Peptides against a protein of PDB entry 5Z08. Designs and how they scored, part 124

Target 1, 168 residues: chain A of PDB entry 5Z08
Amino acid sequence: RQKDEWAKKTSSLMKQLDWFIGEHLGAMLAAEELGGPVVGELMEIDPDDLSAGFNAHGKLKKATSQPDLDRRQRRIDDIWGPQDEQGQAHKRKRGADEALAASAEMRDLIEQLMNKLVEAGGDNSATYVEIPRESAAARFLVRSKVAMFHPNDARRLRLVDFGRDLDD
Target 2, 222 residues: chain B of PDB entry 5Z08
Amino acid sequence: GLPRLIDAIEEASKIPAKRRQTPIKPTIEKLTTHLYTHGASPDSLLRLADLLTLRNHLDQASLAAITRNLYPSSTVSDEVVLRFIGALGHGQLKPTLALQALFLRWLVMVYHLLENPGVLGQVYGVLFDLLDTAAIRPQLCHLLALVTRRKHVRPFRIQAILTLSRQTGGDPNLTGLLRVFKNYYPEIIVGDATKGRASAFKHPDPQWRQHLDEIQQRRSEA

## One batch from the design tools (peptide; made by RFdiffusion4, then SolubleMPNN)

Design b2_p16_3_s2 (from b2_p16_3, 6 letters changed)
Fold by OpenDDE base, seed 4:
Structure b2_p16_3_s2 (fold): chain B 168 residues (1-168), chain C 222 residues (1-222), chain A 16 residues (1-16)
Amino acid sequence: as target 1 above (168 residues)
Amino acid sequence: as target 2 above (222 residues)
Amino acid sequence: SARRAALEAELAESLA
């Protein structure tokens, strides 16, 4: 009975999380990857805002023609393609694609983290997932205190085991 | 006047709310109104700093209300600053972290009125060591951004911020502080942990600043 | 249940 309720609540939570990732978090993570606001500071990001790009302060940049901007800033400026209808459509598509990519990355990362936690059978050393990069997704999970990096290896991420602190 | 209001609140602060003969809220409202209108003298600031930082029976809402209206009419002494700094961190005798965040915010907003801004530089280590306290980190980083000088930017502190930044998933306030460090040492390589957004450390409350300026202007005309 | 609720609450709190 309790296990079944736990499983149902678990499934419901996972569905809600999946929905949240798809509808909101993906766009926010994409914005963070693009140098926008850190997740938690923006409640909603319009795909159009993602297409607009962000300055070094996480604010939407106005399309200023300054050539010498850093590669990441160029990606933001490249997102500011010409204001024609085709350019806007391409921007919206790119923003949507980035949000989808970020959503997929977050989902995959959570899945890997959860799988490793289950597989580890209580061995914290075995709960680490190797991450290819410090993504916005990874940073978000760490910032949310859901995950933690290995102290000596930023490529290794694990879920925080809150269950231990509750049983103490 | 303000001293009499402070006297009344000081006396009330010694007594648990349930045992007070009179509600303190009206007196707090009078105090905050007075502070809003006239600001606090250096002497009054010190007394209020004690009320805010020392353990007493005042409720958190009252303490927060006083803090939000703590406009200096003149300068802020080292003693006042040190009272607020001493109130930071963890401990049963210390104010709540929420109130500490308000104190740090206040220090940011009155930084230009400090009699000796160097006092914060002297306690830089104390402030820096509190960066792991998430609840106060935003305001603490902002204050440190103002206080930081070349002498404070040391390799161990750079490394500490980098480490903490990784541990916090790239807290933008830490990234902002590290950017301030880079202003003194451009060669500081901020690794992947700082690829995130940095806080700009904007003034926390422009309206509060404007009102403070109005209060301070009255001082210059006197 | 409680752990997930805590994780959700933390996630919600981190997003709020």
Scores: peptide ipSAE 0.007, ipTM 0.617, DockQ to the pose 0.038; fails the geometry check
Fold by OpenDDE base, seed 3:
Structure b2_p16_3_s2 (fold): chain B 168 residues (1-168), chain C 222 residues (1-222), chain A 16 residues (1-16)
Amino acid sequence: as target 1 above (168 residues)
Amino acid sequence: as target 2 above (222 residues)
Amino acid sequence: SARRAALEAELAESLA
């Protein structure tokens, strides 16, 4: 019973996470990879401030009435795309492709981190995933305090084990 | 006048809020209004720095309000600077990290009014060692960006900031500070830790700057 | 006085 409830909750959370990555986080991570604003730097910023977006200097723009997602995509596009209509289309496509790539990287990284945590059976030394690069995804997880690098090896990343802190 | 307001607040600061005969809030409001209108003299700044940095019974909102209105009418002495620097870090006797962030922000905004900007360079190590404190890091990096000279850019500090940058997932403020270091030593390999965006360390509050300039201008005319 | 002295000592120690 508890295992099945845990499995259902985990599945639900994974679906929600997948949605969040695909709909919101991927574009932001792509922006970071492209030299845009750093995701989660503004964790103290009102979600409305995230919606307002950032200027070329990474500062928050004043919130205009347009939906959050369209603004983030547009800003990535405004920073890196050519000014012509073809350039805007290419910029939108590139932005979408980069967002998809960032989403895929984030999903894969989370999956690897979770799998290693499960496989380790409580051995913290075995929970590290080797990352090929310091990606925006990896950096985001570290900034969010969800993951941490190995103290001596920046290529090794692990999930923060919150479960141990609950049992202590 | 401002000295009398400070006297009243100093006396009130010695007494727990529940034991005060009179509410301090009206006096704080008078103080902040006066500071906003006229600024603080060097002597008043020192007294206010002690009120802000030393543990007393003033509430955090009052301390923050004073700090936000702490316009120097003249210069800022080394002694005032050192009060704020000494208030930084962790400890039971130190101000809250939120208030420390306001102090650092203030130092950034009044940096051009320091009697001796070199004083911050002398305490550079103290400031640098606080970079791990996330709550003050943005303002601390900004201040360090102003203060850093070639003599401060040492191999151990380069390595420390690179390590901390990795550990923080590439904090843009650290990346910005590394860029400042790189201006003195172009050969610094910033590696993958700086693939993130660097902070530009823009003035924290343009309106505050403008108002400060107005207060400073009145002194030059007197 | 004592807190000021402690702050001055901490500052002096950090400058030494």
Scores: peptide ipSAE 0.018, ipTM 0.606, DockQ to the pose 0.064
Fold by OpenDDE base, seed 1:
Structure b2_p16_3_s2 (fold): chain B 168 residues (1-168), chain C 222 residues (1-222), chain A 16 residues (1-16)
Amino acid sequence: as target 1 above (168 residues)
Amino acid sequence: as target 2 above (222 residues)
Amino acid sequence: SARRAALEAELAESLA
């Protein structure tokens, strides 16, 4: 009974997390990857805002024609094409694609972290996931104190074991 | 005048609140009003720095109120700066981390009034080693961003900030400080950890700045 | 004031 209730609660929580990732967190993570605000500073990021790009301070650039666009902004402009109607549609689509990609990356990372924790059977050394890059997703989990990097290897990430700290 | 108010507060600070014959709050209010109107002379600043940084029986609200109104009417001496720097970190004799954050914010806001800005460069290591203290990190990074020169950007500090940035999930204040480092050494590989937003280190309080400028202008006319 | 503005500008430029 208690295991079944725990399983149901866990399943419900995972569904809520999946929803949150898809509806909100993905866009925020995409913004962070593009040099935008760190997750938690901007709660709502419109895909259109993603398409406008971010200044060096992580603030939305207003669509002002000013030429001091950093090389990265030029690359964004090169990638997102001219501000014609077709270019805006392409920018919006790309912003949505980046949000979807960020959502998928976060989901995959959480899944890997959880699977490794279960498979490790209490061996802390076996709980680490190798990450190909330090993504916005990985950083978010660390900031949230849900995950931690290996002390000596920034490519290895694990879930924080909250259960162990309560028994000690 | 201000010296007499400081005298009264110094004497009251030696006595636990429950044993004081007179409430200190009205005297604190008079002090803060005076500071807001006239600022503090170098001598008064030193005395107030001691009241703020040394362990005494003043309540945290009073200490915070004094700090928020600590307008220099003139310059800020090295001695005053060192009092505030010496109050940073962990320890039973240290001020609360909340008050330390206010001190760091104050140092940022009065940086241009330091008699010798180089004094902060001399204690750079002390400041840098406190970056792991999350409660003061935002203001500390801002201060370090102002203080940092090429001589401070050392390989071990670059590695330390990169490591701490990873461990904190890319704290934007650390990213901002690392960008300052990169200005001195463009070859610093700001890894993926720094793809995040950097703090712009904007002035913490524009209204406080404006009021400080008004107090400083009165000095130039005298 | 001017020195502060210059420092803030330099810092802003350094972070841009």
Scores: peptide ipSAE 0.031, ipTM 0.633, DockQ to the pose 0.018; fails the geometry check
Fold by OpenDDE base, seed 2:
Structure b2_p16_3_s2 (fold): chain B 168 residues (1-168), chain C 222 residues (1-222), chain A 16 residues (1-16)
Amino acid sequence: as target 1 above (168 residues)
Amino acid sequence: as target 2 above (222 residues)
Amino acid sequence: SARRAALEAELAESLA
């Protein structure tokens, strides 16, 4: 019963993750690959957000209700923003294609990392995936402290095993 | 005047907020208004640096408000700089990491007003060893980018920043700092860990800069 | 301001 509930919760989380990758993360990773903003937990308090967050007297400006996601999305949209109209449709299509490619890369990378973790049976040395490049996806997982590079080989990436540290 | 406001805040800072008979907030607002209008003299800056960096009973919002309005009316002494540097890092007696980030940002914004910019070069090691502290890393990298000279670019520091860049998934601030290092030693192999975007280390607050320039200009005319 | 602008420009150039 508990194992089935865990399996259901895991499946639900994987579906939510897949949705998040497809709807939000893929576009952000594509923007990073194209030289856009870096995605990560450390929302660098953009000095501009610190400055914009405070009036001239140092009072916190009311956070404009637009979620930080919308500001990042606006920066992504500004990176993709309209120059000339015809260039915009091609740029949007290219942006959508790049977002789909980034989403696929992230999904594939997560799948490989999870498979290696399961196959390793607790051997940390066997949990490494060889990555062809240091992608935005790989960097994102490292910044999020979900994955780690091999200390001597930046082409090897593994998931952080959060379960082991709880049993010790 | 400003000295009397500082006196009142210093006395209040010795007393826990719950034991204060008079709210300190109105006095803090008067101080920040005065600082915004006139700036702080070198002597006042030193006293304010002590209030900001030493453990006392002032609330974090008040400390942040003072820091955001800490406009020098003149130069910034080595002693003031060293107070802020000494306040960095982990420890129960240290200011919060959020406040430390504001101090580093302030040092970046007033760097051109330092009496001796070389003082930061003397404490370069202390600053560099804090790069693992994520909460202050953006401002710290910016400050280090200003301070770094050829003598600071050593093999062990190159290796340390490369390792940290990999561990952070290519933090753009570290990539920016590595580019500064490469200006002194073009042969530095930045490796794949630095293929990410570098921070441009733009001025943190153009409005603050403009207001500082206005305060500095008024002094040159007096 | 000019010295700061020069330092910022030098930094920007170093990062370009």
Scores: peptide ipSAE 0.030, ipTM 0.567, DockQ to the pose 0.018; fails the geometry check

Design b2_p16_3_s3 (from b2_p16_3, 5 letters changed)
Fold by OpenDDE base, seed 1:
Structure b2_p16_3_s3 (fold): chain B 168 residues (1-168), chain C 222 residues (1-222), chain A 16 residues (1-16)
Amino acid sequence: as target 1 above (168 residues)
Amino acid sequence: as target 2 above (222 residues)
Amino acid sequence: SERRERLAEELARSLA
C-alpha cells in the first residue's frame, strides 16, 4: 500500500516535471544555450505561480503564467532573429526546435542522474553521470542545487542526495 | 633624434645581451626619455611596435619601459594597432602575457587617438576569444568595453561570458563586460553568478593621460 | 523507489 502510494506520487511528480520541462524550462534552457538569459533560482517565475499551480491534491492548476513566458521567449526571439518576414518564420521554427531539443536533453539528463543514483546503492562514487558538455541543462541543475559536479572532473555530474541530509 | 635611437636599438635587438659590445640600457633610457618628452610619430610608433611585438633579444624590463612611455605624438595607425593585436595570445613567438597586458592597457589609453577605431571592431572575435586568458583578462575586458557595438553582442558571446563568469567565480571584469552587453540588450538576465561587483573600467593611469594630452597639444600648436 | 520519490520531491521543491 505505501509503496503503491509512493509510486503514484513519484509518477505524478515525474509527470509534473515533464510538463514543466516541456512547457517552460525547455524554452528557457534553449534561450540560455543560444546565449540568452541564464535561468536562475530567482527567475521571477512568481514562486506563487509555480506553487499556485499545485493544489492540495498535487494537481497542477492551469498555470496562467504561460503568457508571460511566451512573451519573454518572443522577446528573445525578436532580439536575436532576422528582422525579415521569412526570418521571423524561420526564427519561430528554430526556437521551437531548440526548445524541444533542450527539453529532451533535460529529460535525458535527469533520467540518467536518477538511474545512476539508484544503481549506485549508496556509493557516492558510482552516482556520477558523464556529461558530454556543460549544457544549460547541467548548469541549471547545479544552480538549482539539485546536482553537483565532481570536484576534480567537470564532466561528471551527480544528484545531490538530499536523503542523507534528512537522516542527520 | 628618435629615429637614430630606434636604429641603435633595432641593431642591438638582433644580438644576445651577452654578445653586445655596449650595454643597451643607456640607449633604452635615452629612448624612453625622448618618448616621454616628445612622443612618437606614426612612423616611429610602427618601428617601436615591431620591436615590442616581434621576438628579439631585448630584455622584458626594456620592453616594458618602452611600452610605458609609448606616447603617440599624433594618431595611431591601423597597422600599429594590428601589430599589437597580432602579438596577443599563447605561443613561443609571442610576447609574454605580462607584456601583452601592457599592450592592451596602452590600446585602452590611446583608443581616442586611433585613426580608425573600427579596426578593433573588425578583430573583435580575436580579442573576445582571449577572455579565458586570466593574465590579460582585466585589460582585455576594458578594451572590449570600449569597442563593443550592437553588432558584436551575439547570443554565443553572451553565453561564453556567462560560462566564463561561472568558471571564474564571477570575475568583476567579466561582469563589467556583461553590463556593457546589457546596455544593448536589457533583456539579458545576469544570473546570481554575476550579481557580484562589476568593474567600472576607469582610466588605467590618469597621470599618463594628462601627459599624453600635453604631448598632443604641443603638436596641434605646431 | 523511495529514493527516486524523495529526489523527485526535492527536484520539484528546488524548481519551485
Scores: peptide ipSAE 0.023, ipTM 0.303, DockQ to the pose 0.009; fails the geometry check
Fold by OpenDDE base, seed 5:
Structure b2_p16_3_s3 (fold): chain B 168 residues (1-168), chain C 222 residues (1-222), chain A 16 residues (1-16)
Amino acid sequence: as target 1 above (168 residues)
Amino acid sequence: as target 2 above (222 residues)
Amino acid sequence: SERRERLAEELARSLA
């Protein structure tokens, strides 16, 4: 009985998290990856704003700003192609695709982090996930104090074990 | 005049609020109105810096109100700067972190009026070591962005910012400061820590700047 | 399972 209630609660929380990632967090993370505001400074980023791209200051690029050399930033600059109706549709689609990609990356990262924590059986050294890059997703989890980087290796990320800190 | 208002506030600051015979608020309002209209002379700035930075019985709202109206009518001396720098960090005798953030914001806004901007460069290490204090980090990074010179951009400080940037999940203010460092040493690999928004370190209060300029102009005409 | 749930709860709390 308690296990079943717990399983239901976990399932509900995972669904809520998945919803939050898909509906809100993905777009914000995509904005951050594109050089936009850090999650928490702009709570509501319209997916349409993602298509406009961000300047080096994380503000929506106005039409006159010079291209930043980063490949992802170039993709934003490539979004500034000719303002035909097809170009706008492609821009919106690209913004949506980046939000979906960011959502998928966050989901995958959370899953890996959770799996490693479970597998480690209390060995903190085994709780680290190797991340290929410092993504917006990884940074978000660190800012949220949900995850921590290895002190000597920024490619290793672990969940904060809140259960241990409560017993001390 | 302003000196008499400061005298009254200094005396009131020695006495707990509950033991004061007269409310301090009207005197604070007169002070802030005077400061808004005329600014503070160098001597008055020093006295006000002591009131703001030394532990006394003034309430936080009064201290914040004075700080928000602390318009220099002239220059800002090294001594005034050092009072505010000395007030930064953690300690029982130090002002609240909220007030420290206002001090740092003030230093940013009056940076162009410093008699010797180099004084901030001399205390660069003290400022830099406070970057881990989240409550003051935005204003601190802005001030450091103004103060940083090539001599301050050392390998250990680069690494410290990079480490702190990772630990903070890429704080935009730290990213902004790293970009300032990169201007002196383009070879600095900021890695993924520069991925994301950097603070532009824009003037924190354009209206305050405009009003300061008006006060400063009146001095040049006198 | 239990640890995953606590983590999910804490994640949800930290994200809320």
Scores: peptide ipSAE 0.021, ipTM 0.572, DockQ to the pose 0.021; fails the geometry check
Fold by OpenDDE base, seed 2:
Structure b2_p16_3_s3 (fold): chain B 168 residues (1-168), chain C 222 residues (1-222), chain A 16 residues (1-16)
Amino acid sequence: as target 1 above (168 residues)
Amino acid sequence: as target 2 above (222 residues)
Amino acid sequence: SERRERLAEELARSLA
């Protein structure tokens, strides 16, 4: 009975998390990957603001022509070229695609982290996931105190084991 | 006047709130009103710094209210600065981290009024070693951004901020501070851990600044 | 399953 209630609560929470990732967090993570504001700073990021790209200060870039911006910002600027109607639709689609990609990356990362924690059977050394890059998703989980990097290896990420305090 | 208000608060601060014969709130309100209108002289500022930083029986709301109205009418002495720096960090005798954040914010806002800005450079290590304290990190990074000189940018501090940036998931304040370091040593590589947004370290309270400027102008006319 | 469930609850609490 308690296990079933726990399973139901967890399923509900996983659905809520999946919803939150899909509806809110994915767009914010995409913004951060694109050089936008860091997730957890309560900036109401309008999806339309994601489209305009972000300066090095995480402010919406107004369309000023300065050439020397970083390659990722160029990709944003190339995604977000001049305000033609077709450009806006492609921009919105690319923004949506980046949000979907960020959502998928976050879901996959959480799943890997959870799987490793379960498989490790209490061995903390076995709980680390190898990450190909320090993504916005990885950084968000660390900022949220949900995950932590290996002290000596930034390519290794693990969940914070909150469950230890309940079995003692 | 202001000295008599401080005297009354100092005496009240020695007594637990439950044992006071008279409520202190009306006296705190008179003090904060006076500070807002006239600012604090150097002597009054030192006395208020002691009230804010030393363990006493004043409530946190009163201490915060005094700190929010702590307008210097003149300069800020090294002694006043050192009182606030000495109050930082973890310890049973230290103010709350919330109050410490207000002190750091105050130091940022009055930095241009310091008699000797170099005093903060002398205690740079003490400030830098507190960067792991999340509750004060935003204001601490802002203060360090103002204080940092080439002599403070050392390999061990570069490594420490990079490590802490990774451990915090790229705190924008740490990224902002690392950018200040890079101004002195352009060869500093901002690793992948610092690819996040950097804080711009804007003035924390433009209205407070404007009111401070008005108080400072009245002194120059007298 | 139970450990995934606890982690999901904690994740949800940390994100809420």
Scores: peptide ipSAE 0.022, ipTM 0.496, DockQ to the pose 0.024; fails the geometry check
Fold by OpenDDE base, seed 4:
Structure b2_p16_3_s3 (fold): chain B 168 residues (1-168), chain C 222 residues (1-222), chain A 16 residues (1-16)
Amino acid sequence: as target 1 above (168 residues)
Amino acid sequence: as target 2 above (222 residues)
Amino acid sequence: SERRERLAEELARSLA
């Protein structure tokens, strides 16, 4: 009975997390990956704002601010991309696609981290997931104190095991 | 005048709030009004630095109000700077981290008025070792961005910031400081940490700056 | 199971 209630609560929490990732966090992570604000500084990023790009300070690119190099790449897309209505629609679509990609990356990363924690059977050395890059998703989990990097290897990420501290 | 207001506050600071015969708030308001209008002389700054940094019975709101109105009418001495630096970090006798953040913000805003800017460079290690303290990190990184010279950019400090950046999930203030380091040593491979958003270290309060400039200008005309 | 729930709860708290 208690295990079933726990399983239901876990399932509910995972659904809420999945919803939050899909509806809010994905766009914010995409904004961060694109050189936008760090998640938590701007709580509401419209996918349309992602299409406009961000300045070197992570603020929405208003027309007048100088492109930093990553912003130069976006500004290259902004400058050399079709300025027509189709170009705006393509930019919006790209922003939505980046948000979806960021959401998928976050979901996959969480799943891998959770699986490794379960598989490790209490061996902390076996709990690390190898990450191909330091993504906005990985950084977010570290900022949230949910994950930590290996001290000597930034390609290895693990969940913080909060359950052990309560059994001691 | 300002000295008499400071005298009254110094005496009140020795007594717990519940045991004071008179409320200190009206005197603090007079002090902050005077500071806003005229600024603080070097002598007054030193006395106020002691009130702000030494353990006393003044409430945090009063200390914060004084700090927010701590306009120098002249220069800022090394002694005043060292009082504020000595107040940083963890300890039972030290000010709250919130107040320490205000001190660091103040040092950023008055940096151009320091009699000897090199004094901060001499205590660079003390400042740098506090980067792990999250509550003061934004203002500390800003101050370090102003203070950092080539001699301070050492391999162990580069690695310390990189490690702390990973542990903080890429704090924009640390990224900003790493960019300052990279200006002195372009070969610093700040890996994926430099690709993140960096703080621009803009002036914390443009209105405060403007008002400071007005106070400073009045002195040059006298 | 309990560990996953605690992690999910902490994640949810950190996100809230």
Scores: peptide ipSAE 0.019, ipTM 0.540, DockQ to the pose 0.024; fails the geometry check

